# Peptides against a protein of PDB entry 6B4J: the designs that were tried, part 13

Target 1, 315 residues: chain A of PDB entry 6B4J
Amino acid sequence: DITMQWYQQLQDASMQCVLTFEGLTNSKDSQAKKIKMDLQKAATIPVSQISTIAGSKLKEIFDKIHSLLSGKPVQSGGRSVSVTLNPQGLDFVQYKLAEKFVKQGEEEVASHHEAAFPIAVVASGIWELHPRVGDLILAHLHKKCPYSVPFYPTFKEGMALEDYQRMLGYQVKDSKVEQQDNFLKRMSGMIRLYAAIIQLRWPYGNRQEIHPHGLNHGWRWLAQILNMEPLSDVTATLLFDFLEVCGNALMKQYQVQFWKMLILIKEDYFPRIEAITSSGQMGSFIRLKQFLEKCLQHKDIPVPKGFLTSSFWRS

## One batch from the design tools (peptide; made by RFdiffusion4, then SolubleMPNN)

Design b1_p9_7_s2 (from b1_p9_7, 3 letters changed)
Fold by OpenDDE base, seed 5:
Structure b1_p9_7_s2 (fold): chain B 315 residues (1-315), chain A 9 residues (1-9)
Amino acid sequence: as target 1 above (315 residues)
Amino acid sequence: KLPLLPLDP
């Protein structure tokens, strides 16, 4: 399976990245520990500062991240920090930055859906300039949310239930599995972030270049989902999240083909979702239903709430 | 299996 090969290649690359900076992460030297912490803060704090407040602030954050990845010194925690402080500094920063972007999907976007757009546009712009960060974003995303690939992890003989739950994307702490609502909330955030990344370009970049991971991957994702059996609650939730965020962009890009896809979802796939939906899961089902019906009736998908306008970039 | 819609170039 080509999709599973791609998944595994990204996971392998991510694991190899971890191995490359193991010397930095495992060092007992006080200076190395200091450098590690400084680099980690320099990579992650700017991402946490991303907000919907002003385009100028977003540009400052982008420039800081790009400067760090380019080997330039940046101010972090009152200190000058550079990836050149350690031979493994760049690999470490790329990994931690990518991890943090996915974490913002998992946490910030999960709680505030509109936050997907400013995070995604920075991630997309950084990905364009630093392809390895993009691959690591995918690796982190796929590991935390296999539905972003998409694939459904299978239980293997001899596997511990907790390990299977983790493979499905659940958090398991102290033998307690995450509640379904919290799980779906985190998955939603990550899918929404992904759906935003694939449609957004950094406005100050080279727009002549092809998007490094564009809407063609959104089409692929939909096609793959539709060729899989639906999962109870999960499919209805994530399909809605995806279409709400990138449906307008897909409509504009694929036109008639997009509407054929949406009809296929409504007529063929939606009944399959209905067949596996319990009375306790009607919320996600009804939300998807209403969305599909409204979009098909009006022959339009609305621009998502929080979409970045020209006025945002002038602020 | 549902048919995969082709991507236009």
Scores: peptide ipSAE 0.024, ipTM 0.701, DockQ to the pose 0.269
Fold by OpenDDE base, seed 4:
Structure b1_p9_7_s2 (fold): chain B 315 residues (1-315), chain A 9 residues (1-9)
Amino acid sequence: as target 1 above (315 residues)
Amino acid sequence: KLPLLPLDP
């Protein structure tokens, strides 16, 4: 399966990255520990500062991240920090930065859906300049949310239930599995972030270049989902999240073909979702239904709430 | 398996 090969290649690249900077992460040397912590803060703090407040602030954050990845010194925690402080510094920073972007999907976007757009536009812009960060974003995203690939992990004979639950993306702590609502909330945040990344370009970059991971991947994602059996609650939730965030962009890009896809979803795929939806899971189902019906009736998909306008970039 | 729609509009 080509999709599973792609998934595995990204995971392997991520694992190789971890091995590459293992000397930095496992060092007992006090100076190496200090460098590690400084680099980790320099990589992650700017991402946590991303907000919907002002385009100027977002540009400052982007410039800081790009400077760090470019080997330039940046100020972090009152200290000058550079990836040149250690031979493994760049690999470590790229990995931690990518991890933090996905974590913001999992946490911030999960709680505040509008946060997807400012995070995504920074991630997209950094990916354009630093392709390895993009691959690592995908690796982290796919590992935490296999539905972003998409694939549905299957229970294998002899597998522990907890390991299967973790493969599905559930958090399992002290033999307690995460509640379904919290799980879906985290998955929703990551899918919404992904759906935002594939459509957004950093406005201060070279717009003539092809998006490093653009809307064609959105089309691919939809096509793969539609060729899979729906999962109870999961498929209805994530399909809605995806279409709400990037449906307008897909409509503009693929036009007539997009509407054919949307009709296919409503007429052929939606009944399959209905067939596996229990009475207790009707919330996500109804939300998807209403969205599809509204979009088909109006022949329009609204611009998502929180989409970055020209006024945002002038602020 | 649903037919994959072409990527081109």
Scores: peptide ipSAE 0.026, ipTM 0.715, DockQ to the pose 0.233
Fold by OpenDDE base, seed 3:
Structure b1_p9_7_s2 (fold): chain B 315 residues (1-315), chain A 9 residues (1-9)
Amino acid sequence: as target 1 above (315 residues)
Amino acid sequence: KLPLLPLDP
């Protein structure tokens, strides 16, 4: 399976990255520990500062992240910090930065859906300049949300139930599995972030170049989902999240083909979702239903709430 | 498997 080979390749690359900077992370040296903490803060704090407030502030954050990844010194926590402070500093920062982008999906976007767009445009712009960060974003995303690949992890003989639950994307703490509503909320945030990344370009970059992970991956994702059996509650939730965020962009890109896909979803796939939907899961089902019906009736997919306009970039 | 629509180039 080509999709599973791609998944495994990204996971292997991410694991190799962790092994590469293990010397920095496992060091008992006081100076190395200080460097590690300074680099971790320099990589993650700017991402946490991303907001919907002003385009000028977003540009400052982007420039700071890009400067750090380019080996330039940046101010963090009142100190000058550079990836050159340790030979493993760049790999560590790339990994932690990618991890933080995905974490903003599962936390910030999960709680505030409109936050997907400013986070995604920074992530896309950084990915364009630093492809390694993009691969690591995918690796982190795929590990936390296998539905972003998409695939459904299978229980293997001899596997612990908790490990299987973690593979499905659930958090398990003190032998307690995460509640379904919290799980779906986090998965929704990550899918919404992904759907925003694949359609957005940093406006101050070379826009003549091809998007490093563009809308063709959105089409691939939809095609793969439709060729899988629906999963109870999960498929209805994430299909809605994906289409709400990137449906307008897919409509503009693929035109008639997109509408054929949407009809296929409504006529062939939606009844299969209905057949596995319990009475307690009707909320996600009804939301997807209403969205599909409205879009097909109006022959339009609305621009998502929080989409970045020209006025945002002038602020 | 559902028939997959080709990617528009």
Scores: peptide ipSAE 0.025, ipTM 0.711, DockQ to the pose 0.260
Fold by OpenDDE base, seed 1:
Structure b1_p9_7_s2 (fold): chain B 315 residues (1-315), chain A 9 residues (1-9)
Amino acid sequence: as target 1 above (315 residues)
Amino acid sequence: KLPLLPLDP
């Protein structure tokens, strides 16, 4: 399976990255620990500052992240911080930055769907300039949300149930698995972030280049999902999330082909979702139903709430 | 299995 090979390669690259900076992370030296903490803060704090407030502030955050990744000193916590402070500093920062972008999907976007767009446009722009950060974003995203690949992790012989639950994307703490609603909320946030990344370009970059992970991956994702058996509650939830965020962009890009896909979803795939939907899971199902019906009726997919307009970039 | 829809060139 080519998709699974690609997924494994991403995970292997991510693992190798971790191994590369183990010297920094495992150091008992006081100065090395200080550098590690300073680099971690420098990588993650700017991402946490991303907001929907002003385009100018978003540009400042982008420029700071890019400067850090470019080996330039940046101010963080009242200190000058640079990846050059340690030979493993760049790899560590790239990994932590990518991890933080995915965490913002998992946490911030999960709670505030509109936050997907400013986070995604920064992530996309950084990915264009720093491809390794993009690969690490995918590695983190796909590990936390296998449905973003998409694939369904399988239980292997000798595997602990908790490890299988973690592979499915559940949090397991003190032998207690995460509640389904919380799980779906986190998965939704990550899917929404992904759906935003694949359609957004940083406006101040060289837009003549092809998007490093563009809408063709959105089309692929849909095609893959439709060729998989639906999962109870999961498929209805994430398919809605994906289409709500990037459906308008896919419609504009693929036009007639997109509508053929949407009809296929409504007529062939949706009944398969219905067949596995219990009475207690009708919320996500009904939401997807209403969305599909409305879009097909109006022959339009609305621009998602929170989509960045020209007025945002002038603010 | 549903057929994969082609991408426009």
Scores: peptide ipSAE 0.023, ipTM 0.694, DockQ to the pose 0.261

Design b1_p9_7_s3 (from b1_p9_7, 4 letters changed)
Fold by OpenDDE base, seed 2:
Structure b1_p9_7_s3 (fold): chain B 315 residues (1-315), chain A 9 residues (1-9)
Amino acid sequence: as target 1 above (315 residues)
Amino acid sequence: MLPLLPFDP
C-alpha cells in the first residue's frame, strides 16, 4: 500500500530525528539541560503566541521562527538563544516546532476552530522554507491522528487494548480511555489544521513556487477516505471538518471534478455512513448531511469562518 | 495526475 509506505517513511524520518538529538535530550550536563530547555521554549512559545489579532504580530512570530531555524540568535525568556549552541540543536528545534504546530491543532484549534488559519499560514510558510519541518509536522500529525493519512489502525494479535486505543489516537491515562467527545474534538482540531495548511500560502514568501504540500493532498485525502469503509462517528465528523475548512478552496481548484466528488459523497458514501451511525451519534451525521445538502443546493461552498482576509494582513 | 475517485468509471 503506497499510503502506508508513505506513512512509514515519515515515521522513520521522525524516529531518526529523535535519535539524532538523543545526546541533547539525555544529557545529564547542567549546561546541556539549560540549552535544551532554552531551545524548546524558543521553538514552542512563538507558536503559542499565534493569534487572530493582527497580521503584523503574525509576521513577527514567523520571522522569529524562521530566524531560529536559520541559525540566527533569537530572544527567548530574556536570553539569546541559537540552534548553534549545540550540534543537535537544529534537529531538536525542528522536531519540537513541528510537534508544537500539531499540538496547537489538537488543543487550540480543537477549542477554537478559527485558530486553524493563522497557525496554518505560519506552518505553511515555515514548511516552504524548511521542508524538514513540514515532514515532521506530517509525522506528528499522522501519529496522533491516523485519520489524517488516512488509515485505520488494526488490532493485532497479542496487542494490549490500551496500545490499540492509543494507535487509534485515544489518550489512555491510568487505564482510563479518553471520552469519545474529547477524542473527536482533538481529531477535529488536527484535521482542521491540516485542511488549512494545504490551502494557505505565506503572503510574504515567493508565491510563484509550488505549495510544498498543497490542495492535491486534500484531493488525495478525500479519495482515500472514500475508498475506505466509514468508521462510526469518526468519518462523519472528520469529513465535515475537512470540507468546512478546505471545501471552498477545493471547489475553486477542481471545479467540475469537485462537484462530482461531492455528489458521490452524498449519493454513494453518505448512505454507508448512515448505515453505521447509531442514535447517539446523530449529531455528526446530521451536521454532515446539512452541510452537503446546503452546498449542493446552493452550488457553493462558503469561505470558512476565520479565513484570513487582506484586512488582517494590513493590521 | 489526480488520484481516481472511487466509482469513477
Scores: peptide ipSAE 0.025, ipTM 0.704, DockQ to the pose 0.131
Fold by OpenDDE base, seed 4:
Structure b1_p9_7_s3 (fold): chain B 315 residues (1-315), chain A 9 residues (1-9)
Amino acid sequence: as target 1 above (315 residues)
Amino acid sequence: MLPLLPFDP
């Protein structure tokens, strides 16, 4: 399976990255520990500062991240920090930065859907300049949310239930599985972030170049989902999240083909979702139904709430 | 493959 091969390749690359900077992360040397912490803060704090407040602030954050990845010194915690402080510094920073972007999907976007757009535009712009960060974003995303690939992990003979639950993306702590609502919330955040990344370009970059991971991957994602049996609650939830965030962009890009896909979703795929939806899971199902019906009726997909406008970039 | 996959331009 080409999709699973791609998934595995990204995971292998991520694992190899971890091994590459293991010397930095496992060092008992006080200086190495200090460098590690400084680099980690320099990589992650700017991402946590991303907000919907002002385009100018977003540019400052982007410039800081890009400077760090470019080997330039940046100020972090009152100290000058550079990836050149350690031979594994760049790999470590790229990994931690990518991890943090996905974590913002999992946490911030999960709680505040509109946060997807400012995070995504920074991630997209950084990905354009630093492709390895993009690959690591995918690796982290795919590991936390296999539905972003998409694939649905299956229970294998001899597998512990907890391990299966973790493969599905659930958090399991002290033999307690995460509640379904919290799970879906986190998955939604990550899918929404992904759906935003694939459509957004950093406005101060070379927009004439091809998006490093553009809307064609959105089309691929939809096609792959439609070729899979739906999962109870999950498919309806994430399909809605994806279409709400990037449906307008896909409509603009693929025109008549997009509408054919949307009709296919409504007429052929939606009944398959219905067939596996229990009475307790009707919320996600109804939400998807209403969205599809509204979009088909109006022959339009609305611009998602939180989409960055020209006024944002002038602020 | 879904017949709806546009050929990547």
Scores: peptide ipSAE 0.025, ipTM 0.699, DockQ to the pose 0.334
Fold by OpenDDE base, seed 1:
Structure b1_p9_7_s3 (fold): chain B 315 residues (1-315), chain A 9 residues (1-9)
Amino acid sequence: as target 1 above (315 residues)
Amino acid sequence: MLPLLPFDP
């Protein structure tokens, strides 16, 4: 399976990245520990500062992240920090930055769906300039949310149940698996972030270049989902999340082909979702139903709430 | 019917 090979290559690259900076992460030296902490803060704090408030502030955050990745010194925690402070500093920062973007999907976007857009546009812009960060974003995203690939992890012989649950994206703490609602909330946030990344370009970059991971990946995602058996509650939830965030962009890009896809979802795939939906899972199902019916009736998909307008970039 | 993958232009 080409998709699984690609997924494994991303995971292998991510693991190799971790191995490259083990010297920095495992060092007992006080100076190395300080450098590690300073680099970790420099990589992650700017991402946590991303907000929907002003385009000018978003640009400042972007410029700071880009400067750090470019080997320039940046101010963090009242100190000058540079990836040049350690030979493994760049790899470490790229990994931690990518991890933080995905974590913002998992946490911030999960709770505030509109936060997907400012986070995604920064992530997309950084990816254009730093492809390795993009690959690491995908590695982190797909590991935490296999449904973003998409694939369904399989139980392997001899695998512990908890390890399988973790592969499915569940958090398992003290032998207690995460509640389904919390799991779906986190998965939703990550899917929404992904759906935003694939459609957004940093407005101050070279727009003549092709998007490094554009809407064609969104089309592929839909095609792959539709070729898979639906999962109870999961498929209805994530399909809605994906279409709500990037459906308008896909409609504009693929036009008649998109509407054919949407009809296929409604007429062929939706009944398969219905067949596996229990009475306790009707919420996600009904939400998807109403969305599809409304879009087909109006022959339009609304621009998602929180989409960044020209006025945002002038603020 | 497999949705026709848009031909990469």
Scores: peptide ipSAE 0.023, ipTM 0.690, DockQ to the pose 0.322
Fold by OpenDDE base, seed 5:
Structure b1_p9_7_s3 (fold): chain B 315 residues (1-315), chain A 9 residues (1-9)
Amino acid sequence: as target 1 above (315 residues)
Amino acid sequence: MLPLLPFDP
């Protein structure tokens, strides 16, 4: 399976990255620990500062991240920080940056859906300039949200239930599994972030180049989902999240083919989702149904709330 | 079944 090979390749690359900077992360030296913490803060704090407030601030954040990845010194915590402070600094920063982008999907976007767009446009722009960061974003995303691949992890004989739950993307702490609503909220955030990344380009980059991970991956994702058996609650939730965020962009890109896909969802896939939907899960199903019915009726998908306008970039 | 676009990562 090509999809699973791609998944595994990204996971392997991510693991190799971790091994590469092990010397920095495992060092007992006080200076190395300080460097590690400084680099970690320099990589992650700017991402946490991403907001919908002003395009100028977003540009400053982007420039800071790019400068850090380019080996230039940046100010962080009142200190000058550079990836050149340690031979493993760049690999560490790339990994932690990618991890942080996915974490913003998991946390910030999960709670504030509109936050997907400013985070995604920075991530896309950084990915364009630093492809390894993009691969690591995918690796982190796929590991936390296998539905972003998409695939459904299977329980294997001899596997601990907790390990299977973690593979499915659940958080398990102190033998307590995450509640379904919190799980779906986190998955939604990550899918929404992904759906935003694949459609957005950094406006100050070289737009002549092809998007490093563009809408063709969105089409692939939809096609793959539709060719899989639905999961109760999960499929309806994430399909809605995905289409709400990138449906307008997919409509513009794929036109008639996109509408054929939506008809297929309504006519063929909805009955399959409905068949596995319990009475307690009807909320997600109804939201998807109402969304698709409205879109098909009007032959339009609205621009998602929070989409970055030209006025945002002038602010 | 929807046709998959060529995927070259």
Scores: peptide ipSAE 0.022, ipTM 0.679, DockQ to the pose 0.708

Design b1_p9_8_s1 (from b1_p9_8, 4 letters changed)
Fold by OpenDDE base, seed 3:
Structure b1_p9_8_s1 (fold): chain B 315 residues (1-315), chain A 9 residues (1-9)
Amino acid sequence: as target 1 above (315 residues)
Amino acid sequence: KLPLLPLDP
């Protein structure tokens, strides 16, 4: 399976990255520990500062992240910090930065859906300049949300139930599995972030170049989902999240083909979702239903709430 | 498997 080979390749690359900077992370040296903490803060704090407030502030954050990844010194926590402070500093920062982008999906976007767009445009712009960060974003995303690949992890003989639950994307703490509503909320945030990344370009970059992970991956994702059996509650939730965020962009890109896909979803796939939907899961089902019906009736997919306009970039 | 629509180039 080509999709599973791609998944495994990204996971292997991410694991190799962790092994590469293990010397920095496992060091008992006081100076190395200080460097590690300074680099971790320099990589993650700017991402946490991303907001919907002003385009000028977003540009400052982007420039700071890009400067750090380019080996330039940046101010963090009142100190000058550079990836050159340790030979493993760049790999560590790339990994932690990618991890933080995905974490903003599962936390910030999960709680505030409109936050997907400013986070995604920074992530896309950084990915364009630093492809390694993009691969690591995918690796982190795929590990936390296998539905972003998409695939459904299978229980293997001899596997612990908790490990299987973690593979499905659930958090398990003190032998307690995460509640379904919290799980779906986090998965929704990550899918919404992904759907925003694949359609957005940093406006101050070379826009003549091809998007490093563009809308063709959105089409691939939809095609793969439709060729899988629906999963109870999960498929209805994430299909809605994906289409709400990137449906307008897919409509503009693929035109008639997109509408054929949407009809296929409504006529062939939606009844299969209905057949596995319990009475307690009707909320996600009804939301997807209403969205599909409205879009097909109006022959339009609305621009998502929080989409970045020209006025945002002038602020 | 559902028939997959080709990617528009």
Scores: peptide ipSAE 0.025, ipTM 0.711, DockQ to the pose 0.265
Fold by OpenDDE base, seed 5:
Structure b1_p9_8_s1 (fold): chain B 315 residues (1-315), chain A 9 residues (1-9)
Amino acid sequence: as target 1 above (315 residues)
Amino acid sequence: KLPLLPLDP
């Protein structure tokens, strides 16, 4: 399976990245520990500062991240920090930055859906300039949310239930599995972030270049989902999240083909979702239903709430 | 299996 090969290649690359900076992460030297912490803060704090407040602030954050990845010194925690402080500094920063972007999907976007757009546009712009960060974003995303690939992890003989739950994307702490609502909330955030990344370009970049991971991957994702059996609650939730965020962009890009896809979802796939939906899961089902019906009736998908306008970039 | 819609170039 080509999709599973791609998944595994990204996971392998991510694991190899971890191995490359193991010397930095495992060092007992006080200076190395200091450098590690400084680099980690320099990579992650700017991402946490991303907000919907002003385009100028977003540009400052982008420039800081790009400067760090380019080997330039940046101010972090009152200190000058550079990836050149350690031979493994760049690999470490790329990994931690990518991890943090996915974490913002998992946490910030999960709680505030509109936050997907400013995070995604920075991630997309950084990905364009630093392809390895993009691959690591995918690796982190796929590991935390296999539905972003998409694939459904299978239980293997001899596997511990907790390990299977983790493979499905659940958090398991102290033998307690995450509640379904919290799980779906985190998955939603990550899918929404992904759906935003694939449609957004950094406005100050080279727009002549092809998007490094564009809407063609959104089409692929939909096609793959539709060729899989639906999962109870999960499919209805994530399909809605995806279409709400990138449906307008897909409509504009694929036109008639997009509407054929949406009809296929409504007529063929939606009944399959209905067949596996319990009375306790009607919320996600009804939300998807209403969305599909409204979009098909009006022959339009609305621009998502929080979409970045020209006025945002002038602020 | 549902048919995969082709991507236009």
Scores: peptide ipSAE 0.024, ipTM 0.701, DockQ to the pose 0.274
Fold by OpenDDE base, seed 1:
Structure b1_p9_8_s1 (fold): chain B 315 residues (1-315), chain A 9 residues (1-9)
Amino acid sequence: as target 1 above (315 residues)
Amino acid sequence: KLPLLPLDP
């Protein structure tokens, strides 16, 4: 399976990255620990500052992240911080930055769907300039949300149930698995972030280049999902999330082909979702139903709430 | 299995 090979390669690259900076992370030296903490803060704090407030502030955050990744000193916590402070500093920062972008999907976007767009446009722009950060974003995203690949992790012989639950994307703490609603909320946030990344370009970059992970991956994702058996509650939830965020962009890009896909979803795939939907899971199902019906009726997919307009970039 | 829809060139 080519998709699974690609997924494994991403995970292997991510693992190798971790191994590369183990010297920094495992150091008992006081100065090395200080550098590690300073680099971690420098990588993650700017991402946490991303907001929907002003385009100018978003540009400042982008420029700071890019400067850090470019080996330039940046101010963080009242200190000058640079990846050059340690030979493993760049790899560590790239990994932590990518991890933080995915965490913002998992946490911030999960709670505030509109936050997907400013986070995604920064992530996309950084990915264009720093491809390794993009690969690490995918590695983190796909590990936390296998449905973003998409694939369904399988239980292997000798595997602990908790490890299988973690592979499915559940949090397991003190032998207690995460509640389904919380799980779906986190998965939704990550899917929404992904759906935003694949359609957004940083406006101040060289837009003549092809998007490093563009809408063709959105089309692929849909095609893959439709060729998989639906999962109870999961498929209805994430398919809605994906289409709500990037459906308008896919419609504009693929036009007639997109509508053929949407009809296929409504007529062939949706009944398969219905067949596995219990009475207690009708919320996500009904939401997807209403969305599909409305879009097909109006022959339009609305621009998602929170989509960045020209007025945002002038603010 | 549903057929994969082609991408426009």
Scores: peptide ipSAE 0.023, ipTM 0.694, DockQ to the pose 0.266
Fold by OpenDDE base, seed 4:
Structure b1_p9_8_s1 (fold): chain B 315 residues (1-315), chain A 9 residues (1-9)
Amino acid sequence: as target 1 above (315 residues)
Amino acid sequence: KLPLLPLDP
């Protein structure tokens, strides 16, 4: 399966990255520990500062991240920090930065859906300049949310239930599995972030270049989902999240073909979702239904709430 | 398996 090969290649690249900077992460040397912590803060703090407040602030954050990845010194925690402080510094920073972007999907976007757009536009812009960060974003995203690939992990004979639950993306702590609502909330945040990344370009970059991971991947994602059996609650939730965030962009890009896809979803795929939806899971189902019906009736998909306008970039 | 729609509009 080509999709599973792609998934595995990204995971392997991520694992190789971890091995590459293992000397930095496992060092007992006090100076190496200090460098590690400084680099980790320099990589992650700017991402946590991303907000919907002002385009100027977002540009400052982007410039800081790009400077760090470019080997330039940046100020972090009152200290000058550079990836040149250690031979493994760049690999470590790229990995931690990518991890933090996905974590913001999992946490911030999960709680505040509008946060997807400012995070995504920074991630997209950094990916354009630093392709390895993009691959690592995908690796982290796919590992935490296999539905972003998409694939549905299957229970294998002899597998522990907890390991299967973790493969599905559930958090399992002290033999307690995460509640379904919290799980879906985290998955929703990551899918919404992904759906935002594939459509957004950093406005201060070279717009003539092809998006490093653009809307064609959105089309691919939809096509793969539609060729899979729906999962109870999961498929209805994530399909809605995806279409709400990037449906307008897909409509503009693929036009007539997009509407054919949307009709296919409503007429052929939606009944399959209905067939596996229990009475207790009707919330996500109804939300998807209403969205599809509204979009088909109006022949329009609204611009998502929180989409970055020209006024945002002038602020 | 649903037919994959072409990527081109």
Scores: peptide ipSAE 0.026, ipTM 0.715, DockQ to the pose 0.238

